Peptides against a protein of PDB entry 5A53. Designs and how they scored, part 209

Target 1, 230 residues: chain A of PDB entry 5A53
Amino acid sequence: LVENVKQALFIPGQSCNKNLHDIMVDLSALKKPDMKRFNRKNDIHPFEDMSPLEFFSEKNDCSLMVLMTSSKKRKNNMTFIRTFGYKIYDMIELMVADNFKLLSDFKKLTFTVGLKPMFTFQGAAFDTHPVYKQIKSLFLDFFRGESTDLQDVAGLQHVISMTIQGDFQDGEPLPNVLFRVYKLKSYKSDQGGKRLPRIELVEIGPRLDFKIGRIHTPSPDMVTEAHKKP

## One batch from the design tools (peptide; made by RFdiffusion4, then SolubleMPNN)

Design b2_p26_7_s4 (from b2_p26_7, 13 letters changed)
Fold by OpenDDE base, seed 1:
Structure b2_p26_7_s4 (fold): chain B 230 residues (1-230), chain A 26 residues (1-26)
Amino acid sequence: as target 1 above (230 residues)
Amino acid sequence: SEEFDNENLVKSGFEEVKKLKKLLEE
């Protein structure tokens, strides 16, 4: 089975700055080898006109896109876009808080390129709230895809954690999503003469706190079509 | 605290990884 691994295109917007570029580089490293990056800034406003993104999706054969923009209202904004048949399926703005950490801020650990991460989701809203369900779906689709083979588990080196930052009530602002990346370290611990496998998670970065921005949800027709084509 | 969330996360992730490894060893 050729795993139809979704390709991602990272696009620096016109307002892309050094911080966003560095975040883009580090986040896209987790998507290697299934990633393309534009070196040129592109003037794209997804919530005003989606046509340029559909064009890029088709031209680059990428069903995942990330647009990097920054403004006073939407600082360090990563717009995550999914396409189906090169048409916009959904979009979400995730603004990176200023407390972000890059891979360079952590102890350099070797990692194997192309291994699928395991995901952990913390917060009931990931299963109940439509926005957080979309975020969960997006990140699973982005980094892991739909299938998890036994080989992916055997080769498991990375854990991506997504945590909703606190509780919220209806009508309140949606809490941030804490994005963390860990490397799995296996130790043989001699505890009491039994070699118990000890697993430790070591944060490797990037560390990103996502503030939720604007969302575009798919039409019911597109949802139906996207579920029909495995 | 972020540390407590990380510890709980490490524990949760560890239990999931243990379950997955156990399923692979079987």
Scores: peptide ipSAE 0.019, ipTM 0.567, DockQ to the pose 0.020
Fold by OpenDDE base, seed 2:
Structure b2_p26_7_s4 (fold): chain B 230 residues (1-230), chain A 26 residues (1-26)
Amino acid sequence: as target 1 above (230 residues)
Amino acid sequence: SEEFDNENLVKSGFEEVKKLKKLLEE
């Protein structure tokens, strides 16, 4: 089964700034080779009119899109969009906190392009809460695609860690999602004649803390259709 | 040694990544 790796399109909005551009570059580097970026700013307001995104999805054959916008209310906002049949499936605003780190802030490590990351999710809400379930689904879909082959585990070089920042109760603001990327380094430990592979985890970036914004959920019909495709 | 503050590592979910690392070393 040739897994149809979903293609991502990164779209700078009209309000895209230098920080968002740099974040876009670094985050999209993890999606190579299955990524396109627009170099021009586009005036898109997905929660007002989704039609331009559907058009871009179809025109670029991208079922994943990320729109970069910034305002006083929604600073460093990355709107993640998924399409099904070039129609909007879901959307979520994830605002990057000002404490972000770029790949340049970490020790440059060579990574092989096209290797699927392993994911770790910390927080029970990723399995129970609708919003965090959507985030989990989105990031798995974005970076891993469908089905992990055992070969992907053997070739594992990167771990993406997503952590819900603290506990929350019903009616409280949803905690941020902490996005971290680690490289697995295998060292041959010559300690004591047993070549036990020692694995080290090295943070490679980017480091992003996502504040959750607006959400568009799929229609029940689209959910049913999306799950029917093998 | 870039001493990432252990407290910041725990807050970042690094402990779960360490657990995963151990499972991969077994």
Scores: peptide ipSAE 0.030, ipTM 0.603, DockQ to the pose 0.016; fails the geometry check
Fold by OpenDDE base, seed 5:
Structure b2_p26_7_s4 (fold): chain B 230 residues (1-230), chain A 26 residues (1-26)
Amino acid sequence: as target 1 above (230 residues)
Amino acid sequence: SEEFDNENLVKSGFEEVKKLKKLLEE
């Protein structure tokens, strides 16, 4: 099965700043080689007009897009967009908190490009709450795709951890999602003459705390169509 | 090595990653 690895397009918005650019570079490194990036800023307002994103999706053959914008109200905003048939399926604003860490803030570890990460999700809301279900679906779709087989385990070098920051009740602001990336290090432990492989997790970055912003959900018709196509 | 280089390492590594996953969920 040639997994049709979904291609991602990273788009700097008109208000894209250096910090967002650096975050974009580091996050997109995890999507290599299945990533394109625009060098020019584009004036796109996806919650006002989605047509430019649909055009870019089709023109670049990318079903995943990330728009990088920053304002006083929506600082360090990464709008994640998915398309189906080059039409907008869903969108979510994820604003990066100022406490972010770049890959340069961690010890440089070599990794093989193109290996799929393992995911961990911490927080019951990832399985129950519609917004966190969308986030879970989005990140799995973005970095791993739908299938995890034994071959993916053979190439396992990264773990992406996503944690909901605390408990919340209905009507309360949605807690941030803590995004962490770890590299798996294998050590030969000599315990009693048996070399058991010991695995340790080492944080490699980026470290991102996502504040949830605006959301666009697919129409019931689009959901039905997306599930019908193999 | 930082990668799984043999079947035994892969199998053991996968089980260990499952344990680590559980520990990260606690």
Scores: peptide ipSAE 0.023, ipTM 0.491, DockQ to the pose 0.017
Fold by OpenDDE base, seed 3:
Structure b2_p26_7_s4 (fold): chain B 230 residues (1-230), chain A 26 residues (1-26)
Amino acid sequence: as target 1 above (230 residues)
Amino acid sequence: SEEFDNENLVKSGFEEVKKLKKLLEE
């Protein structure tokens, strides 16, 4: 199966700060080689006017975008955008908590560029709740794409873990999503003359706790069209 | 060494990650 790898565009907004820039650099490193970054700030307000993002999607041939903005109300805000036919499909604001860790905070490990991560999702709401289903779909689409073959499993080098931070009831604020990245280390353990494969998980960063913000959901027509074109 | 942040192990879905490790060791 020829997998269409989606290209990502990282856009610093007008209010992008040093912390968001550093987060952008580190998160986008996981999307290499299928990423572009703008070096200049752009004054974009996607929940007011989506047209600049549609223009950038088409101009850069990117169906994934991340807008980096920060305000008092929405500190360290990463707006994730998907397009279909260069039109906005969906959007979600994910605000990074101040306890974030960068790649520089972890032990430097080498990895092969272009290998797909394995995902783990912790929390039943990833399969049942509309918002967390969108987050799951977004991150799978962003970093892995739709198809997983046996070669991707054989080349497995890292795991992305996404955890819903606790239980919640209807009408309560949605818990944060804990984003963690681990490298797989394979060892041969000699125990009692038996060579047992041992796999260790080592956190490599970045470490991000996402607070959920505003959401734009696709129109029923766009959902239907997106399912027709595999 | 499993370099997990021990303070957040349970909150980070550590048990599911352990299950994944076991499956990958088979």
Scores: peptide ipSAE 0.023, ipTM 0.549, DockQ to the pose 0.017

Design b2_p26_8_s1 (from b2_p26_8, 10 letters changed)
Fold by OpenDDE base, seed 1:
Structure b2_p26_8_s1 (fold): chain B 230 residues (1-230), chain A 26 residues (1-26)
Amino acid sequence: as target 1 above (230 residues)
Amino acid sequence: DDDLFVSSGHNKRNKEIEKEREELKK
């Protein structure tokens, strides 16, 4: 079953600023061609009323949404939303730290559109802690799309690295998630007269450090429905 | 319409990405 690649909708909120817009453009470029962006600001408050997001999900046939908002309390906030049957499945606020870098801050590299990134996750909590499990699930769902065959591995150009910034104990604030994007460069290195293929990772951006905000978890019923493979 | 608020660098990058996509569809 070729799972239809999930479409993403990027939504500027009413408080969307230039920085968030630039971040949105750069992050959404990784989701091309399976991405839509609104050019107009929309007054959406997902943790107060989810109905506008459900409406947009259905109207645009997008099961992934990213709402771009910024406030004094939640600066550079990217709310990631997933829907199932055009109903809200889960939501998570990921606030971009001020140390972000855009694609323009890195050396310009040509890359093929539509190639699926490989993901790497650093931190045990991605497999054990419910919030980090959700983040892992979200990003895999967002960018991985259809299963790559082995031939797609030969075409692997991009690596997305997600790292939990440090250790934490129960009851402590959740560490940031460091989002990094790399391009694989193959070099033929002549070391000692043998041309050995050398693969190097070159950061291409964007560089985002995500502070975790509010979370909406799916209802048990929706989890059961979403895991029901047709 | 390329959103007027996109930095010149982003617009260039997006145009390149679009060209690369069009070339791959051929």
Scores: peptide ipSAE 0.009, ipTM 0.448, DockQ to the pose 0.038; fails the geometry check
Fold by OpenDDE base, seed 3:
Structure b2_p26_8_s1 (fold): chain B 230 residues (1-230), chain A 26 residues (1-26)
Amino acid sequence: as target 1 above (230 residues)
Amino acid sequence: DDDLFVSSGHNKRNKEIEKEREELKK
């Protein structure tokens, strides 16, 4: 089965700042070659009017979009958008905490472009809570696409780790999601004349802690339509 | 990479998109 790799469009909003721009560059690098970035700021308010995003989805043939905005209430906000048939399927605001690290903060490692990451999810809520289920679905869809084939271990280069920061009860604020990226590094350990293959994970960045903001969920009709396409 | 921006043509497309959504809800 030929995997239809979803294309992503990164859009600077009118309030995009230097930090968000740098985050955008680094995060989008993980989506290469299936990524476009706009260089100019666009005045888009997706929770007020979604039509500009639907226009961009269609005109750029991108089913994934990320809008970069910042305000006092929503600092370093990355709005992740998915479309189906160039119509908005879902949206989620993920605000990057100030403790973020860029690729330049880590040891530069050579990697092959276009290899799919392995995902790890830490926290039961990724399977049970609707918001975290959406986040899990979003990131799998964003970076992995449709999982048709068993990833050959030989093709494994990157691991994306997503962790819910602590437990929570009903009515409490949703914990942040800790986003971490690792490269798989193979070592030959020489222990007592037997060379055992050792695999280590090396963090490569970016390091992002996401605070959850506003969410748009798909209509039941759109869910049904999205599941009808093989 | 030609950045496509929200321009005057966007208003026309928005109306078309809204109609398409209304038709899909029927």
Scores: peptide ipSAE 0.020, ipTM 0.512, DockQ to the pose 0.026; fails the geometry check
Fold by OpenDDE base, seed 4:
Structure b2_p26_8_s1 (fold): chain B 230 residues (1-230), chain A 26 residues (1-26)
Amino acid sequence: as target 1 above (230 residues)
Amino acid sequence: DDDLFVSSGHNKRNKEIEKEREELKK
């Protein structure tokens, strides 16, 4: 079964700055070869008018989009958009905190393009809270595409870790999501003539702390259509 | 509605990415 891997389009908004551009480059590198990037700034306001994004989805055959914008209220904002049938399915604003690290801040490690990352999710809310369920679904959809039954452990190079930063109660502001990327490094340890492979996790970046912003949720009808397996 | 297209350099990169994707499907 040839997995229909979802394609991503990265769009700089009119207010896109250098930091967001650098973040966009580094994050999109993890989506290679299944990503496109625009180089020109586009004046798109998805929570006011979604039609430009639907147009770009269809024109570029991309069911995933990321819009890069920044304002005083929504600094370093990455709006993640999913489409179904080139119509908006859902949207979420994830604002990158100022403590971010780029790939250049880590030891340069080579990785094979196109290998699927393993995901780890830390926090019960990823399975219970609607917003964190959407985030979990989004990132799984963004990087894994269709679930293959056979996780070829032999092909595992990357781990993406997503952690909810602390506990929260109903009505409280939603904690940030900590996004971390690790590479699996195998070492041959010669201990006592038995070559046991030692595996270490090395952070490779980017390091992003996401503050949750505005959300658009799909209609029940769109949910039903999107879950219809052909 | 000015279709702010990918520059020529980005179009080249997108074509390279598409080729890489096709090669990984073989």
Scores: peptide ipSAE 0.008, ipTM 0.462, DockQ to the pose 0.075
Fold by OpenDDE base, seed 2:
Structure b2_p26_8_s1 (fold): chain B 230 residues (1-230), chain A 26 residues (1-26)
Amino acid sequence: as target 1 above (230 residues)
Amino acid sequence: DDDLFVSSGHNKRNKEIEKEREELKK
């Protein structure tokens, strides 16, 4: 089953600032061409009223949305929203820490638009803890693109690394998720007549540390419906 | 304060999910 590539809509909230805008631009560049951005700020409060997001999902045919808001309490907040049948499936607030780096902070490397990233997840909680499982699912869903049966290693350009920042126990604050993007660079090493292909990972940005905020989880019914393979 | 709120919310949700999982195993 070739799952259709999910389209993403990036929405500046009313409180969207320059930093969030820049982050939005850089993160959305990785989702090209399957991305739309609003230029106008929209007064959306997804945890109070989800109806505007459902409307935008339907009108833009986007099952992925990212709302950019910032407040004193929730600085540089990226609310990631998924819809199923244009209804809200889940939401998660991921606040970008101030130590972020933009693409402009890294050496510009040419990349082909539309190549799917490979994901790496570091931290056992990505497989066991409900919140981190949701994050893992979200990012895989966000960037998975067209299901090519053969993840043609030859087409591998980007690696997205997501790391849980440290260990945590029950009752402790959830550690940040470190988002890193690398480009695979192949070098022909001329060492000793046998050109061994050397692959290096070069960080290309953006570099984002996500603080986890509020979460909306899907209803059991929606989970069942979303997992029904047609 | 904000970290406590996030933490409390996550812990509450984790407990709910664990409870739901236990109920489904019965």
Scores: peptide ipSAE 0.000, ipTM 0.328, DockQ to the pose 0.017

Design b2_p26_8_s2 (from b2_p26_8, 11 letters changed)
Fold by OpenDDE base, seed 4:
Structure b2_p26_8_s2 (fold): chain B 230 residues (1-230), chain A 26 residues (1-26)
Amino acid sequence: as target 1 above (230 residues)
Amino acid sequence: EDDLFVSSGHNKLNEDVLKEREELKK
C-alpha cells in the first residue's frame, strides 16, 4: 500500500520577513520531498478569505499549507492549514517565539530525506484538549503521514518532540508548544575493550516554540467526511 | 565516530538547507 503522503505547500505571506523565511526553509526541509514552496509573497488572509488557499491547495495538489506572516499582534506567525477535497478543513496559527534556532545553529548532520520521524508528545492535553489534539493531529499529518502502528525501527533516524510548556487550567492562556527535532546517532563506543552500541539523541533543529493563535475548526460534517476511509 | 545511521549516499540535510538558504537570499 503506497501511503498517500500528504503534500505541503509553504506560502510566504505579504508580511513574511527574513526570519520567517529562514524558519520556513528549515521546517520545510524536514518535509522533503513532499513539499513545495512559493518563492513570491502572496497577499493571503486566511481568516478573512479562505478561497485563495483552497485554490492553491487544488492547483498544487497539497492538502497541507503553511502561510508565513508577521504583524505586531501576530509576530512570526505560521498558519497551518489542512484541506480535505481541496476545501479548508482546519487552520491554526502558531507563532514562533523569538528564541527560535535554525538548522545552522546546530551541528551539521547527514540525514536521509523522506524517512518518517518518530513522534513524542509530552503533555496530557495532546490527547484531551481540542486545540492540542488538533496540533497533534496536524503535526502527525504533516511529518508522519498515515500512522502506521509499526514504525520500522530500522528506518528511524530522527525524532520530533512536541511538548506543552507547563500545566494550564480552564480559562488560562494556552501554553506554548515546544517543537524539537533530534537525530539518532548510533556509534560504537569502545568501553573497556567491548564495542557497545551507543545511541544518542542529538538536536538538529529547527527549535521552535509555538504560541497558539487563532483556530478554525472543521464542521462536524467535514470531520465525518474526512474520517471516512475511502 | 561513524554514525551508523549514515550510509554512504544519504543526503546531507543541513548542507542542502544551507545551500538553499544562500540561494534564496540572493
Scores: peptide ipSAE 0.083, ipTM 0.665, DockQ to the pose 0.033; fails the geometry check
Fold by OpenDDE base, seed 1:
Structure b2_p26_8_s2 (fold): chain B 230 residues (1-230), chain A 26 residues (1-26)
Amino acid sequence: as target 1 above (230 residues)
Amino acid sequence: EDDLFVSSGHNKLNEDVLKEREELKK
């Protein structure tokens, strides 16, 4: 079964800065080999006109896109876009807080490229709140795809953790989503003469705190079509 | 300490990312 892994296109916007570029490189590395990046800045405003994104989706055969923009109102903004049949399915703005860490900020650990991460989600809202449900769905689609084969467990090398930062009530601003990446490190610990396998999680980066921005939700018709032809 | 999960796979993420960053800075 050829896993139809969704391809991602990373697009620097006109306002893309060095920090966003570095974040783009690090995050996109986790999507290798199923990732493309534009080297040139593109003037795209997805919430004003979606047609350029649909064009890029079709031209590059990518159903996932990430637009990197930065402004005073939306600093370090990563717009995550999904398409179905090269038409916009949904979009969400996730702004990276200034406390981000790059891969270079962590101990260099080697792992195999192309292995699917295990996901962990912390926060009840990932299962109940529409926005966080969309985020959960997006990141699962982005990094894991639809099928978890047994090979994914045997080849488990890294974990992506997503945590909702704190509790919130209706009408309050949505808490940030804390994005963390860990490598599983297996040790043979000699404790008391018995070699017990010890697994430790070591953070490898990037470390991103996402502030939630604007959202575009799919039409009911698009939802129906997307579920028919995954 | 041998990381049991480090298969001898040739594609090391960190090395590739570092190289790519260096190339993009030029």
Scores: peptide ipSAE 0.134, ipTM 0.681, DockQ to the pose 0.036; fails the geometry check
Fold by OpenDDE base, seed 3:
Structure b2_p26_8_s2 (fold): chain B 230 residues (1-230), chain A 26 residues (1-26)
Amino acid sequence: as target 1 above (230 residues)
Amino acid sequence: EDDLFVSSGHNKLNEDVLKEREELKK
């Protein structure tokens, strides 16, 4: 089965600042080689007019896009967009909290190209709540691509962890999603003459806490079409 | 065109990725 890996386009918006740009660079590094970045700011307002994003999707052959904007109301906002047939499928705003950590805040570790991350999701709402289901689907689609049943455990190098920060009830604000990236390190522990293989998870960054903003959900027709084209 | 703002962490990760690609081609 030839896995068609989805390509991502990172777009600095007109209000993109240094912090957002750094976040963009660091997050996009995890998507290499299947990533493009614009180096110039673009005046795009996806919830007002989606046409520019559809144009960029087609022009760059990218079915994934991330728009970086910042305002007083929506600080450090990453709008994640998916397209199908170069038309907008869904969108979600994820605002990065000020406590973010960049790759430079962590120890440099070797990264193997082409290995798929393992995902972990903490929180029942990832399977039951529409918004968190969309987030789960988005990040799986963004970093893992097509699910191959062949989990080659031998090829596992890194883990992406997503955690819902606490419980919530109907009518309450949706808790943040904690995004963490870990590398698997294998150590030979020499304890008492027995070499026990020890696997440790080492955080490699970036560390992002996402506040959920506006959402665009796909039309029922687009959902049906997206499921028909494997 | 170079990124207007590049984090040092990104560069380190990129270097590692590039190095590993070169090693796999050998």
Scores: peptide ipSAE 0.059, ipTM 0.570, DockQ to the pose 0.040
Fold by OpenDDE base, seed 5:
Structure b2_p26_8_s2 (fold): chain B 230 residues (1-230), chain A 26 residues (1-26)
Amino acid sequence: as target 1 above (230 residues)
Amino acid sequence: EDDLFVSSGHNKLNEDVLKEREELKK
């Protein structure tokens, strides 16, 4: 079963600021062509009322949503939402730290739209800790395109790296997740008549450090339904 | 050194994003 590529909807909230808007544009560019953006601010409070998001999911046929809000308590907050059957499956707040870099902060590189990124995850907690497992699942789900096995190697253009910033123990605040995007460059090194293929990773942006905020986890029933193979 | 992954018709991501960002501000 070729799963259809999940569409993402980026929604500026009422408190969306210039920086967060710029981040939205840059991050959403990585999801092209499978991305929509609202141009108008929407007054949505997903942890108070999820109904507007469910409505937008259905109306726009988007199973992925990102709400852009900013407050004193939750600065540069990107709420990532997934829906199943246009009902909220899970939500997570990821607040972008002030040290962010935009695409304009990096060297201009050519980019092919629609190629799938390769993901790398650094940190054992991505496989063991429920919150980081959700983040891993979310980002894989967010940037996965059409499941053509053959496209993965031939179409490898860029790598998304996600790193848990440091170790933590139970009861400690969850470390940030470092989001980095690299482009693969292949060089023909003319060293001594042997053309050795050299591959370099060049950071292309955006660079985002995510602080973890509030989380909504799916009900056991929704988990069961979402994992039922049709 | 030619980037072997750059085909002759590919747009510069950064330029397109910058243009789009400016269009969305209007």
Scores: peptide ipSAE 0.159, ipTM 0.661, DockQ to the pose 0.032

